# Peptides against a protein of PDB entry 4QMF: the designs that were tried, part 36

Target 1, 175 residues: chain A of PDB entry 4QMF
Amino acid sequence: ESSFMTLFPKYRESYLKTIWNDVTRALDKHNIACVLDLVEGSMTVKTTRKTYDPAIILKARDLIKLLARSVPFPQAVKILQDDMACDVIKIGNFVTNKERFVKRRQRLVGPNGNTLKALELLTKCYILVQGNTVSAMGPFKGLKEVRRVVEDCMKNIHPIYHIKELMIKRELAKR

## One batch from the design tools (peptide; aimed at target 1 R107 H158)

Design b2_p23_2_s3 (made by RFdiffusion4, then SolubleMPNN; from b2_p23_2, 7 letters changed)
Fold by OpenDDE base, seed 1:
Structure b2_p23_2_s3 (fold): chain B 175 residues (1-175), chain A 23 residues (1-23)
Amino acid sequence: as target 1 above (175 residues)
Amino acid sequence: SKEDEELLKKAIKELEEELEKEK
């Protein structure tokens, strides 16, 4: 049997408690067991004797990883679908200066969240900027593009340049 | 799709303005 565990920050505890029955129900459909440990602050997923698809445990691992990084359950649970992939991009180590970090992270969101919305549309991904990570869900090609934009942004390359590039590519694909 | 294109164009315009302000 296979097992995976992830830690979650204290501020997520209340939310995770609220949705844990839904997590359990979703994983039960695949005969994956799960445990929420409030003392340790961890989530665990495990295969059982009745687990039919051995690959589903990896998706369950990704599910709890996404939940730990503030992705809401209705979105995170989509990771259990075959055509859905995810990526958790660590952004906290690109810049040591806190003000610079905050500024660059804010560029990913943009005014009224329009930068992020544009990036989501162009990559066909869900994207959540939270704390020191960016969580993304979608097709592999889109995820690759998201990671490039996010990392470059933290390296002081404004997302507008990538957005323009993606728009050009989109127009070319329509022709 | 047409609505998305309009949203994207508007977003780009706003981002360009923001970029100029940061310079």
Scores: peptide ipSAE 0.195, ipTM 0.815, DockQ to the pose 0.835
OpenDDE base, seeds 2, 3, 4, 5: peptide ipSAE 0.117, 0.203, 0.200, 0.195; ipTM 0.727, 0.818, 0.817, 0.814; seeds 3, 4 fail the geometry check

Design b2_p23_2_s4 (made by RFdiffusion4, then SolubleMPNN; from b2_p23_2, 8 letters changed)
Fold by OpenDDE base, seed 3:
Parts: C-alpha cells; sequence; structure tokens
Structure b2_p23_2_s4 (fold): chain B 175 residues (1-175), chain A 23 residues (1-23)
C-alpha cells in the first residue's frame, strides 16, 4: 500500500473542511482513501486493495499538494485527468529581504494581472501566485516554461523578457 | 488567435512602461 501526506497552513483549514467531502467523492471513484487531520493540519491519500490504477496515487498526491497551496478544488481536481500535470514552485527562499520578495512576486502578476494572463496564455497553464509558492497546472512543456519564468523573476529577471521571447517563438511556430 | 495577439501586445506595452518607471 502507498500513502502520501502533506501539511497545510492554518489559514487553509476552513476551506479544506468545506470541500473535503468533494475530495473524498473524487478519490472514491479511483478507490483512493483520504484523511483530513485537523489536529496535525495534514491531508493524507492512500491506495486500497481495490485501487485499480497504480499511478493514480501519484495524482492524488499532487491533488492534496495543490490544495495545500490554495488552489481551489474545481481546478485542483483536474490533476486527476491523464493529460494534466502540475508544479508547485517554491519562491520564498530566493530573496531574504521581505520587501524585495513582495515586489518581485508582484511582478509575476503585473498591472491588472496582465503578466500572469500573458504567461498563462503563452504556456497554456493555469497559474496561481500565493504566499511562498506558485502553483501551475498544464502541459509538461508549459510547466517547464512557467518554472523558468517564475524562478528568473525571483532572481530579478523581469518576466517581460521571457514573455517577449515566448511571443517570438510562438510566431515562428506558426510559420 | 488574433484576440490573443492583441492581448499580448497590450500586456507587453504595459509591462515595458512599468519597467521604465521602476528603473
Amino acid sequence: as target 1 above (175 residues)
Amino acid sequence: SMEDEKLLKEAIKELEEELKEEE
């Protein structure tokens, strides 16, 4: 039997309690068991003797990881689909200065959210910037691009440079 | 596709202006 556990921050508890029945139902379809531990502040997923697809437990692991990082359930549950991948990018350790961290993180969103929208469009990914992580869902190639842009942004390379590069590549691919 | 390109061009323009203001 395989199991995976993830911790979640206290501020996420109320929401997770609200949607946990939906999580249970979604995982029951695959005979994956799950537990929400409010004392420890953890989520656990486990295979059962009835689990048919051995790979689904890894997707269940990713589901609880995404939920812990504030991805809403209707989006996070899409990870159970075969064609969907995800990445949780830790951004909190690139910069020690809190003000500088906030400024660089805000650059990922940009004015009116345009930077984020542009990145989502160009990479065909869902992207959520929250706290000390960026969560992304989409095709594997797109996820690799998202991680590069996000990490470089935290290293003081403005996302605009990558957006321009991706635009050029997109135009060339149409020819 | 045309709408996407317009959106992207507008986003780039806004980001370039923001970059100039931060420098």
Scores: peptide ipSAE 0.157, ipTM 0.779, DockQ to the pose 0.768
OpenDDE base, seeds 1, 2, 4, 5: peptide ipSAE 0.155, 0.151, 0.158, 0.143; ipTM 0.780, 0.778, 0.780, 0.770; seeds 2, 4 fail the geometry check

Design b2_p23_3 (made by RFdiffusion4)
Pose (drawn by RFdiffusion4):
Structure b2_p23_3 (pose): chain A 175 residues (1-175), chain P 23 residues (1-23)
Amino acid sequence: as target 1 above (175 residues)
Amino acid sequence: EEEEEEFEEELEEFEEELKEFFE
């Protein structure tokens, strides 16, 4: 009955093609069927007659969505867990110009990826920047903070204020 | 790029000063 599909870019195809056997196995634990269409370049997840809890299909949809945005499989299967949520942030329709977009995304990740890593440490979330999207995984509150930072960064508001604020909040909680 | 390196250094300094303030 329930079926969700997503598209993936070609540079991702090779990786998925070699790890797909691991995906259908992880999904087999929940009795969710999945197909990988190479010509169309898509992934599809479906519920079956023998699926225990159909609602997990939502998580399965998130899994293939994370896989379409260059999130590694070992990190991605965690979405099938309970205390895990995700958020794939679209950053394409903020800037019409291409140079400015790269400027702000590069500001989002920063030198040596430090500021991006700093966000991972402060929001307690896994964050991955890829092309037109920023994929996040972890606690709901930290996810809200990540979306806030990313969206406010793709708009010309620098992440430094947010990082300082989160640092201050963290030290206040330390007390 | 250089401006972002400056922001990174400012953040490192700010974190050290902030830990010292709370100690």

Design b2_p23_3_s1 (made by RFdiffusion4, then SolubleMPNN; from b2_p23_3, 9 letters changed)
Fold by OpenDDE base, seed 1:
Structure b2_p23_3_s1 (fold): chain B 175 residues (1-175), chain A 23 residues (1-23)
Amino acid sequence: as target 1 above (175 residues)
Amino acid sequence: MEEELEDLKELEEFEKELKKKAE
């Protein structure tokens, strides 16, 4: 049997409590057990004797990880689908200066989130910037593109450059 | 485990920053 646990920040406690019955129901379909520990501030997923697909536990692990990173349940639960993948991109280790980090992270989001929205559309991914990570969900090709843009942003390559390139590539593909 | 705890602290700080920007 396999088990995975993740901690979540205190500000997520109320939300997680409200949606946990939905989490339980979603995982029950796959015979995965789950536990929300409000004292410790953790979520746990476990295989059971009735778990048919052993690989589903890894998706369940990803589910709770995404939830801990502030991804809303209606989006996060899509990870249980076979055609859906996710990536949690660590962005906190590219620069040592906190102010520079914050500035580059903000560039990824852009004014009113417009930069991020453009990237989501071009890659067909869901993207959420939270703390030292960027959570992304979507097709593998799109996720690869997201990771490239996100990491390059932290390396001081402006996301607008990549967005323009992606737009050009899309236009070329229509030919 | 230590890295995870540090990450949680960062998440909490990030949330505070978002609230400040929304005000």
Scores: peptide ipSAE 0.213, ipTM 0.777, DockQ to the pose 0.021
OpenDDE base, seeds 2, 3, 4, 5: peptide ipSAE 0.032, 0.205, 0.030, 0.109; ipTM 0.622, 0.772, 0.606, 0.700; seed 5 fails the geometry check

Design b2_p23_3_s2 (made by RFdiffusion4, then SolubleMPNN; from b2_p23_3, 9 letters changed)
Fold by OpenDDE base, seed 5:
Structure b2_p23_3_s2 (fold): chain B 175 residues (1-175), chain A 23 residues (1-23)
Amino acid sequence: as target 1 above (175 residues)
Amino acid sequence: MEEEKEDLKELEEFKEELKKKAE
């Protein structure tokens, strides 16, 4: 038997309580058990004797990881699909100055979220910026590009440079 | 294909806006 546990911040508790029955139902289809511990502030997933696919436990691990980082359930549950991958990018350790951190994180989002939306479209990924992490879901190639742009942004390379490059590549690929 | 064309148009518009507001 295999099990994985992740902690979640207190502000996420209310939401997780509301969707936990849906989480349970989704995982039951794969005979994966799950537990929401409100005292510890943790989510646990584990295989059972009836679990057929051993690889699904890793996807279940990713599911609770995404949920802990504020990804909504309707999006996060897509990780259980075979063709869906995810990445949780830590951004809080690139800059020690809080003000500089906030500024660079804001550049990633952009005015009215347009920078982030452009990146999502170009990479075919879902992207959520929350706290000290960026959560992304999509194809492996797209996820690789997302991580590059996100990390470079925190290293003071403006996202617009990468957006331009990705747009050119996309146009060329259609020809 | 139609969806992709619409996305490209939107991206071009966003690019122009982002350039104007680039920090």
Scores: peptide ipSAE 0.022, ipTM 0.517, DockQ to the pose 0.139
OpenDDE base, seeds 1, 2, 3, 4: peptide ipSAE 0.019, 0.022, 0.018, 0.019; ipTM 0.503, 0.539, 0.512, 0.491

Design b2_p23_3_s3 (made by RFdiffusion4, then SolubleMPNN; from b2_p23_3, 9 letters changed)
Fold by OpenDDE base, seed 2:
Structure b2_p23_3_s3 (fold): chain B 175 residues (1-175), chain A 23 residues (1-23)
Amino acid sequence: as target 1 above (175 residues)
Amino acid sequence: DEELKKEEEELKKFEKELKEKFE
């Protein structure tokens, strides 16, 4: 039997309480047990004797990881699908200056979220920028591109440059 | 596919915005 635990911040508690029955139901379909510990502030997923897919526990691990990073349940639960992957990119360690960090993080989102939306469309990923992490869900190739853009942004390469490149590549692929 | 068409339209709009920013 295998188990995984993820801690979540206090501000996430109220939301997790509201959706936990849905989490339980989704995982029950795969015979994965789950526990929400409000005292510790943790989520746990565990295989059972009835778990038939050994890989599903890893997806369950990813589910609680995504939920801890503020991904909404209706989106996060898609990780249980075979064709869906995810990545949680830590962005807080690239810049020491807080103001510089905030500015670079804001560049990922862009005015009215347009930069992020473009990146989502080009990579076919869902992307959530929250705190010191960027959570992404989608195809593996798309996730690789997202990580590149996100990390480069924190290294002071503006996302608009990568978006332009991705658009060009997309047009070339259509030829 | 309507969803694909909508996405392409959104990307096209963004491309115009990008051109304006780089010019």
Scores: peptide ipSAE 0.073, ipTM 0.698, DockQ to the pose 0.145
OpenDDE base, seeds 1, 3, 4, 5: peptide ipSAE 0.062, 0.038, 0.030, 0.086; ipTM 0.686, 0.580, 0.557, 0.702; seed 5 fails the geometry check

Design b2_p23_3_s4 (made by RFdiffusion4, then SolubleMPNN; from b2_p23_3, 11 letters changed)
Fold by OpenDDE base, seed 1:
Structure b2_p23_3_s4 (fold): chain B 175 residues (1-175), chain A 23 residues (1-23)
Amino acid sequence: as target 1 above (175 residues)
Amino acid sequence: MEEEEKELKELEEFEKKLLEEAR
């Protein structure tokens, strides 16, 4: 029997309460049990005797991890699909200056969210910038590209340069 | 610095075009 737990921030509690029945129903299809602990502020997933695929617990772990990082349930639940992977990129430790951190994080989003949307399209990933993390969902190759762009952005390499590179690579691949 | 800012602006415009084509 395998079990995983993740903590969530207090501001996420209300939302998690509203969607927890949907989480339970989604995991029940795989015979994974789940618990929402409002006192501790945690979510737990665990295998049962009826769990058929032992690997599904790792996807359930990823589901609660994504939910804790403000990914909406309709998007987060897609992690249970075989072809879907995720990454939670910690960005809070790259810059000590708070103002510089905020500015570099904002560059990932860009004007009207256009930079982020371009990166999503080019990598075929879903990307959410929240607090000290960037959550991404998609194919492994795309996730690797997202992580590189995100980390480099926090290292003061503007995302637009990577976007240009990805655009060029995309055009070359059509030949 | 001015040249870099110009390049960034051009890239941003190119990004907008890409997004428009993807819609």
Scores: peptide ipSAE 0.030, ipTM 0.603, DockQ to the pose 0.189
OpenDDE base, seeds 2, 3, 4, 5: peptide ipSAE 0.023, 0.027, 0.026, 0.220; ipTM 0.537, 0.605, 0.539, 0.725; seed 5 fails the geometry check

Design b2_p23_4 (made by RFdiffusion4)
Pose (drawn by RFdiffusion4):
Structure b2_p23_4 (pose): chain A 175 residues (1-175), chain P 23 residues (1-23)
Amino acid sequence: as target 1 above (175 residues)
Amino acid sequence: SEEEEELLEKALEELEEQLEEEE
């Protein structure tokens, strides 16, 4: 009955093609069927007659969505867990110009990826920047903070204020 | 961890420098 599909770019195909057997196995634990269409370049997740809890299909949809945005499989299967939520943030329709987009996304990740790593440490979330999207995984509150930072960064508001704020909050909680 | 604290301090310095260049 329930079926969700997503598209993936070609540069991702090879990776998925070699790890797909691991995906259908992880999904087999929940009795969710999945197909990988190479010509169309898509992934599809479906519920079956023997699926225990159909609602997990939502998680399965998230899994393939994370896989379409260059999130590694070992990190991605965690979405099938309970205390895990995700958020794939679209950053394409903030800037009409290409140069400024790259400027702000590079500002989002920063030198040596430090500021991006700093966000991971402060929001306690896994964050991955790829093309037109920023994929995040972890606690709901930290996810809200990540979306806030990313969205406010793709708009010309620098991430330094946010990082400082989160650092101050953390030290206040340390007390 | 100590390494994470050092990284955070460095990240803040890098952000301050980048904000000053943009201004």

Design b2_p23_4_s1 (made by RFdiffusion4, then SolubleMPNN; from b2_p23_4, 9 letters changed)
Fold by OpenDDE base, seed 1:
Formats: C-alpha cells, structure tokens, sequence
Structure b2_p23_4_s1 (fold): chain B 175 residues (1-175), chain A 23 residues (1-23)
C-alpha cells in the first residue's frame, strides 16, 4: 500500500477543515483513505485493500498538494480526472529582492487579471498565483507553456511576448 | 470562440500599454 503526505500553511487550516468532508467523499469513490492532521498541519492520502486503480493514489497526492497551495476544492478535485494534469511552479527563488519579486509576480496577473485570463484561455489551463508558487491544472501541452511563461516572467521576460506568440500559434492552427 | 478572440485582442492592447508605462 502507498501513502503520501503534504504540509499546509496555518492560514489554510480553517478552509481545509471546512471542505474536508468533501475531500473524503471524493476519495472514497476511489477507495482512497485520507487524514487531516491539524496538530502537524498535514494532509495524508493512502491506498486501501479495496483500491482498484493503483494509479489513482498519485492523483490523490496531487490533490492534497494543490489544496495546500490554496487551490479551491471544486477546482482541485478535477485532478482526479484521467485527462487532467497539474503543476506547482516555485517562483520564490528567482529573485532575492522582495520588491522585484512582487513586481514580476504581479505581471503574471496583470491589470484586472487580464494577463492571467489570457494565458488561461490560450493554454486551456487553470492558473492560480499564490505566495511563492503558481499552481496550474490542464493538459500537458498547456502546462508546459504555462511553466515557460511563469519562469520567464520571473526572469524579467514580460508575459506579453509569450501571449503574442501563443496567439500566432493559435491562428496558424485554425488554418 | 469569436468572443474569446476579441477579449484576447483587447487584453493584448492593454498589456502593451502597461509595458510602455513600465519603461
């Protein structure tokens, strides 16, 4: 039997407590056990003797990872679908200057969130910028594109350049 | 889809303005 554990920050505790019954219900459908440890601040998922699909435990692992990074449950639970993948991109180590970090992270969102919305549409991904990570969910091809844009942004390449490139590619694909 | 294209075009215009303001 397999088991995976992830830690979550204190500020997520109240939310996780609120939705944990929903997490349990979703995982029960796949005979995956789960535990919320409020003392340690951790979530654990485990296979059981009744687990039919051995691969589902990896998706359960991804579920708790996404939840720990502030992805809301209704979105995070979609990771259990076969065609859905995810990526958690660490952005906190690209720059040491806090102001520079905040500025570059804000560029990912853009005015009124338009940059992020454009990127989501072009990559067919869900994207959440939170703290020192960017969480993304979608097709593998889209996730690869998201990671490129996010990392380049933290390296001082404005997302607009990638958005233009993706739009050109989209137009070419329609022809 | 057509609506999405228009939204994308508008977003690009806004982002281009932002880029110029940052310079």
Amino acid sequence: as target 1 above (175 residues)
Amino acid sequence: SKEDEELLKEAIKELEKELEEEK
Scores: peptide ipSAE 0.161, ipTM 0.796, DockQ to the pose 0.749
OpenDDE base, seeds 2, 3, 4, 5: peptide ipSAE 0.162, 0.174, 0.168, 0.078; ipTM 0.796, 0.801, 0.797, 0.705; seeds 2, 3, 4 fail the geometry check

Design b2_p23_4_s2 (made by RFdiffusion4, then SolubleMPNN; from b2_p23_4, 6 letters changed)
Fold by OpenDDE base, seed 5:
Structure b2_p23_4_s2 (fold): chain B 175 residues (1-175), chain A 23 residues (1-23)
Amino acid sequence: as target 1 above (175 residues)
Amino acid sequence: SEEDEKLLKKAIEELEKELEEEE
């Protein structure tokens, strides 16, 4: 039997409690057991003797990882689908200066969230910027593009340059 | 979709304006 555990920040506790029955139900369909530990502040998923697909435990691992990073359940649970992948991009280690970090992170969102929306449309991904991580869900190709844009942004390359490039590529693909 | 294209163009225009203001 395989087991995976992830810690979650305290501010997620109330939300996780409210949706945990839904998590349990979703995982029960695959005979994956799960535990929410409020004392430790952890989520655990594990295979059982009735688990048929051994690969589903890895998706369950990703599910709790996404939930820990503030992805809402209705979106996070889509990771259990075969065609859905995810990535959690750590952005907190690119810049030591806090103000510079905040500024660059804000560029990923942009005015009225337009930068983020543009990236989501162009990459066909869901993207959530939270704390020291960016969570993304979608096709592998799109996820690769998201990671590039996010990391470059933290390296002081404004996302607009990548957005323009992706727009050109999209136009060329329609021809 | 056509709606997506319109949204993207609008977003780019707004982002370009923001860049000009930051520079």
Scores: peptide ipSAE 0.159, ipTM 0.783, DockQ to the pose 0.670
OpenDDE base, seeds 1, 2, 3, 4: peptide ipSAE 0.157, 0.097, 0.176, 0.165; ipTM 0.781, 0.710, 0.790, 0.784; seeds 3, 4 fail the geometry check

Design b2_p23_4_s3 (made by RFdiffusion4, then SolubleMPNN; from b2_p23_4, 9 letters changed)
Fold by OpenDDE base, seed 2:
Structure b2_p23_4_s3 (fold): chain B 175 residues (1-175), chain A 23 residues (1-23)
Amino acid sequence: as target 1 above (175 residues)
Amino acid sequence: SEEDEKLLKEAIENLEKELKEEE
């Protein structure tokens, strides 16, 4: 029997309560059990005797990880699909100065979220910037690209350089 | 799509403007 647990911040409690029945239903299809502990502030997933694919528990782990980091359920649940991967990128430790951190994080999003949308399009990923983490979902290749752009941005490399590079690569791939 | 191309173009323009302002 395999199990995984993740903690979630208090501000996510209300939302998680509202969608937990949907989480349960989605995981039941795979015979994965789940528990929402509001006292501890945790989510747990575990295999059962009826779990057919033992690898699905890892996807369930990723599901609760994504939910804990503010990814909406309709998006997060897609992680259960075979062709979908995810990454949670910690960005809080690249810069010690809070103002500098906020500025660099904002560069990832850009005005009206246009930078983030462009990055999503170019990498074929979903990307959510929240707090000290960036959550991404998509193909493995795209996720690697997202992580590179995100981390470099936090290292004071402006996203424009990577966006242009990705655009060139995209054009070349169309040939 | 045409919409995608428009989005990318606008994003680049905004990024270039931002970069220039930061220099």
Scores: peptide ipSAE 0.486, ipTM 0.916, DockQ to the pose 0.880
OpenDDE base, seeds 1, 3, 4, 5: peptide ipSAE 0.095, 0.110, 0.098, 0.090; ipTM 0.729, 0.751, 0.729, 0.726; seed 5 fails the geometry check

Design b2_p23_4_s4 (made by RFdiffusion4, then SolubleMPNN; from b2_p23_4, 8 letters changed)
Fold by OpenDDE base, seed 1:
Structure b2_p23_4_s4 (fold): chain B 175 residues (1-175), chain A 23 residues (1-23)
Amino acid sequence: as target 1 above (175 residues)
Amino acid sequence: SEEDEKLLEEAIKELEEELKKEE
């Protein structure tokens, strides 16, 4: 039996309680068991004797990881699809100054969320900036690009430079 | 796709303006 557990912050408790039946239903289709522990503040996924695909437990692990980082269930559950990958990028350790951290994190979102939307379109990824992490879901190539942009942003490289680069690449691919 | 291109172009213009303000 394979098992994975992730902790979640207290502010996610109410939401997770609300959607946990949906989580259970989605994982039941794959014969993966799951447990929400409100005392510990954890989610656990486990294989069962009826689990057919051994690889699905890794996707279940990713599901609870995404949920812990504020990704909404309708999006997070897509990780169970065979062609979907994810990445959780830790951004909290790049800068010690809180104001600088907030400023750089805000650059990822941009005015009216336009920076983030542009990045999502160009990488074909879903991207959520929350707290000290950026969660992304999509193709591996897109995820690689997202991580580069996110980390560089925290290193004081403005996302606009990467967006311009990605747009040029996109135009070249159309020709 | 065409709509996305227009959105991207507008986004870039806005981002360039914001970049100038930050510098």
Scores: peptide ipSAE 0.149, ipTM 0.783, DockQ to the pose 0.768
OpenDDE base, seeds 2, 3, 4, 5: peptide ipSAE 0.085, 0.161, 0.155, 0.087; ipTM 0.692, 0.787, 0.786, 0.691; seeds 3, 4 fail the geometry check

Design b2_p23_5 (made by RFdiffusion4)
Pose (drawn by RFdiffusion4):
Structure b2_p23_5 (pose): chain A 175 residues (1-175), chain P 23 residues (1-23)
Amino acid sequence: as target 1 above (175 residues)
Amino acid sequence: EEEEELLEKAIEEMEEQLKEEEE
């Protein structure tokens, strides 16, 4: 009955093609069927007659969505867990110009990826920047903070204010 | 310790970048 599909770019195809057997196995634990269409370049997840809890299909949809945005499989299967939520942030329709987009996304990740790592440490979330999207995984509150930072960064508001704020909040909680 | 050092370094890098953008 329930079926969700997503598209993936070609540069991702090879990786998925070699790890797909691991995906259908992880999904087989929940009795969710999945197909990988190479010509169309898509992934599909479906519920079956023998699926225990159909609602997990939502998680399965998130899994293939994370896989379409260059999130590594070992990190991605965590979405099938309970205390795990995700958010794939679209950053394409903020800037019409291409140079400024790169400028702000590079500002989002920063030198040596430090500021991006700093966000991971402060929001306690896994964050991955890829092309037109920023994929995040972890606690719901930290996810809200990540979306806030990313969205406010793709708009010309620098991430330094946010990082400082989160650092201050963290030290205040240390007390 | 390493994480604290990284956070301090990331903050300094972001302050330098913000200053360059203001100029």

Design b2_p23_5_s1 (made by RFdiffusion4, then SolubleMPNN; from b2_p23_5, 10 letters changed)
Fold by OpenDDE base, seed 1:
Structure b2_p23_5_s1 (fold): chain B 175 residues (1-175), chain A 23 residues (1-23)
Amino acid sequence: as target 1 above (175 residues)
Amino acid sequence: SEDEKLLEEAIEELEKELEEEKK
């Protein structure tokens, strides 16, 4: 049997308690067991003797990883679909200065969230900027683009340059 | 399309923000 565990921050506890029955139901369909440990602050997923698809445990691992990083359940649960991939991009170590970090992270979101929305549309991904991570869900090609934009942003390359590039590529693809 | 309109508006705002940050 295979098992995976992830820790979650204290501020996620209340939400995870609220949706855990839904998590259990979703994983039960695949005969994956799950445990929410409020003492340790962890989530665990496990295969059972009735687990049919051996690959589903990896998707279950990704599910709890996404939930730990504040992705809401209705979105996170989509990771169980075959055509859906995800990435959790750590952004906290690119800059030591807190103010600079906050500024660059804010650039990913942009005014009224327009930068993030544009990036989501162009990459066909869901993107959530939270704390020291950016969580993304979508096709592999889109995820690769998201990671590039996110990391470059933290390296002081403004997302607008990548957005313009992606728009050009989009226009070329329409022709 | 709605998406194209959204993208155009987003880019316009982003360009303005970029210019302001350069000052």
Scores: peptide ipSAE 0.144, ipTM 0.772, DockQ to the pose 0.774
OpenDDE base, seeds 2, 3, 4, 5: peptide ipSAE 0.136, 0.076, 0.136, 0.139; ipTM 0.768, 0.684, 0.765, 0.769; seeds 2, 4, 5 fail the geometry check

Design b2_p23_5_s2 (made by RFdiffusion4, then SolubleMPNN; from b2_p23_5, 11 letters changed)
Fold by OpenDDE base, seed 3:
Structure b2_p23_5_s2 (fold): chain B 175 residues (1-175), chain A 23 residues (1-23)
Amino acid sequence: as target 1 above (175 residues)
Amino acid sequence: MEDEKLLEEAIKELEKELEEEKK
């Protein structure tokens, strides 16, 4: 039997409580057990004797990881699909200055969320910028692109340069 | 086609932002 546990921040507790029955139901379809520990502030997923697909536990691990990082359940649960992958990109340690961090993080979102929207469209990913992490869900190729853009942004390379590059690549792929 | 239009609009806004940050 395999099990995975992730901690979640206190501010996430109320939300997780409200959706945990849905989490349980989704995982029950795969015979994966789950536990929400409000005292410890943790989520646990584990295989059972009835778990048929051993790979699904890894997706369950990813599910609770995404939920801990503020991804909404209706989106996070899509990770259980075979064609979906995810990435949680830590951005908090690229720069020590808080103001600089906030500025660079904001560039990922952009005015009216336009940067984020553009990245989502170009990479075919869902992207959530929250706190010290960026969570992304989508095809592996897209996720790789997202990580590059996000990390470079935190290294003071404006996302616009990557967006332009991705636009060119997209245009070429249509031929 | 809709996505392309949205992308073009987003890029324009991003370019504006970039120029503003350089000032």
Scores: peptide ipSAE 0.148, ipTM 0.766, DockQ to the pose 0.727
OpenDDE base, seeds 1, 2, 4, 5: peptide ipSAE 0.142, 0.129, 0.080, 0.135; ipTM 0.761, 0.758, 0.677, 0.759

Design b2_p23_5_s3 (made by RFdiffusion4, then SolubleMPNN; from b2_p23_5, 9 letters changed)
Fold by OpenDDE base, seed 2:
Structure b2_p23_5_s3 (fold): chain B 175 residues (1-175), chain A 23 residues (1-23)
Amino acid sequence: as target 1 above (175 residues)
Amino acid sequence: SEDEELLKKAIEELEKELEEEKK
């Protein structure tokens, strides 16, 4: 039997409590057991004797990882689909200066969220910028592009340059 | 397409923002 555990920050506790029955129901369809530990502040998923597909536990692991990083359940649960992948990009260690970090992180979102929306459209991914991580869900190719843009942004390469590049690539692919 | 038009408008806005940030 396989099991995975992830910690979640205290501010997520209330939300996780409200959706945990939905998490349980979603995982029950795959015979994956789950536990929410409010004392430790952790979520655990584990296979059972009735688990048919052993690989589904990895998707369950990803589910709780996404939930811990503030991805809402209706979006996070899509990770259980075969064609959906995810990535949690740690951005907190690229810059030591807090103000510089905040500024660069904000560039990922942009005015009225337009930068983020553009990236989502171009990569066909869902993207959430929260705290010290960027969570993304979508096709593997799109996820690779998201990680590149996110990391480069934290390295002081403005997302607009990548957006323009992705736009050109998109136009070329339509021909 | 509608998405293409939205993207073009977004790029224009972002370019403007980038120029303002460089000042």
Scores: peptide ipSAE 0.179, ipTM 0.798, DockQ to the pose 0.694
OpenDDE base, seeds 1, 3, 4, 5: peptide ipSAE 0.178, 0.193, 0.183, 0.175; ipTM 0.795, 0.805, 0.798, 0.795; seeds 3, 4 fail the geometry check

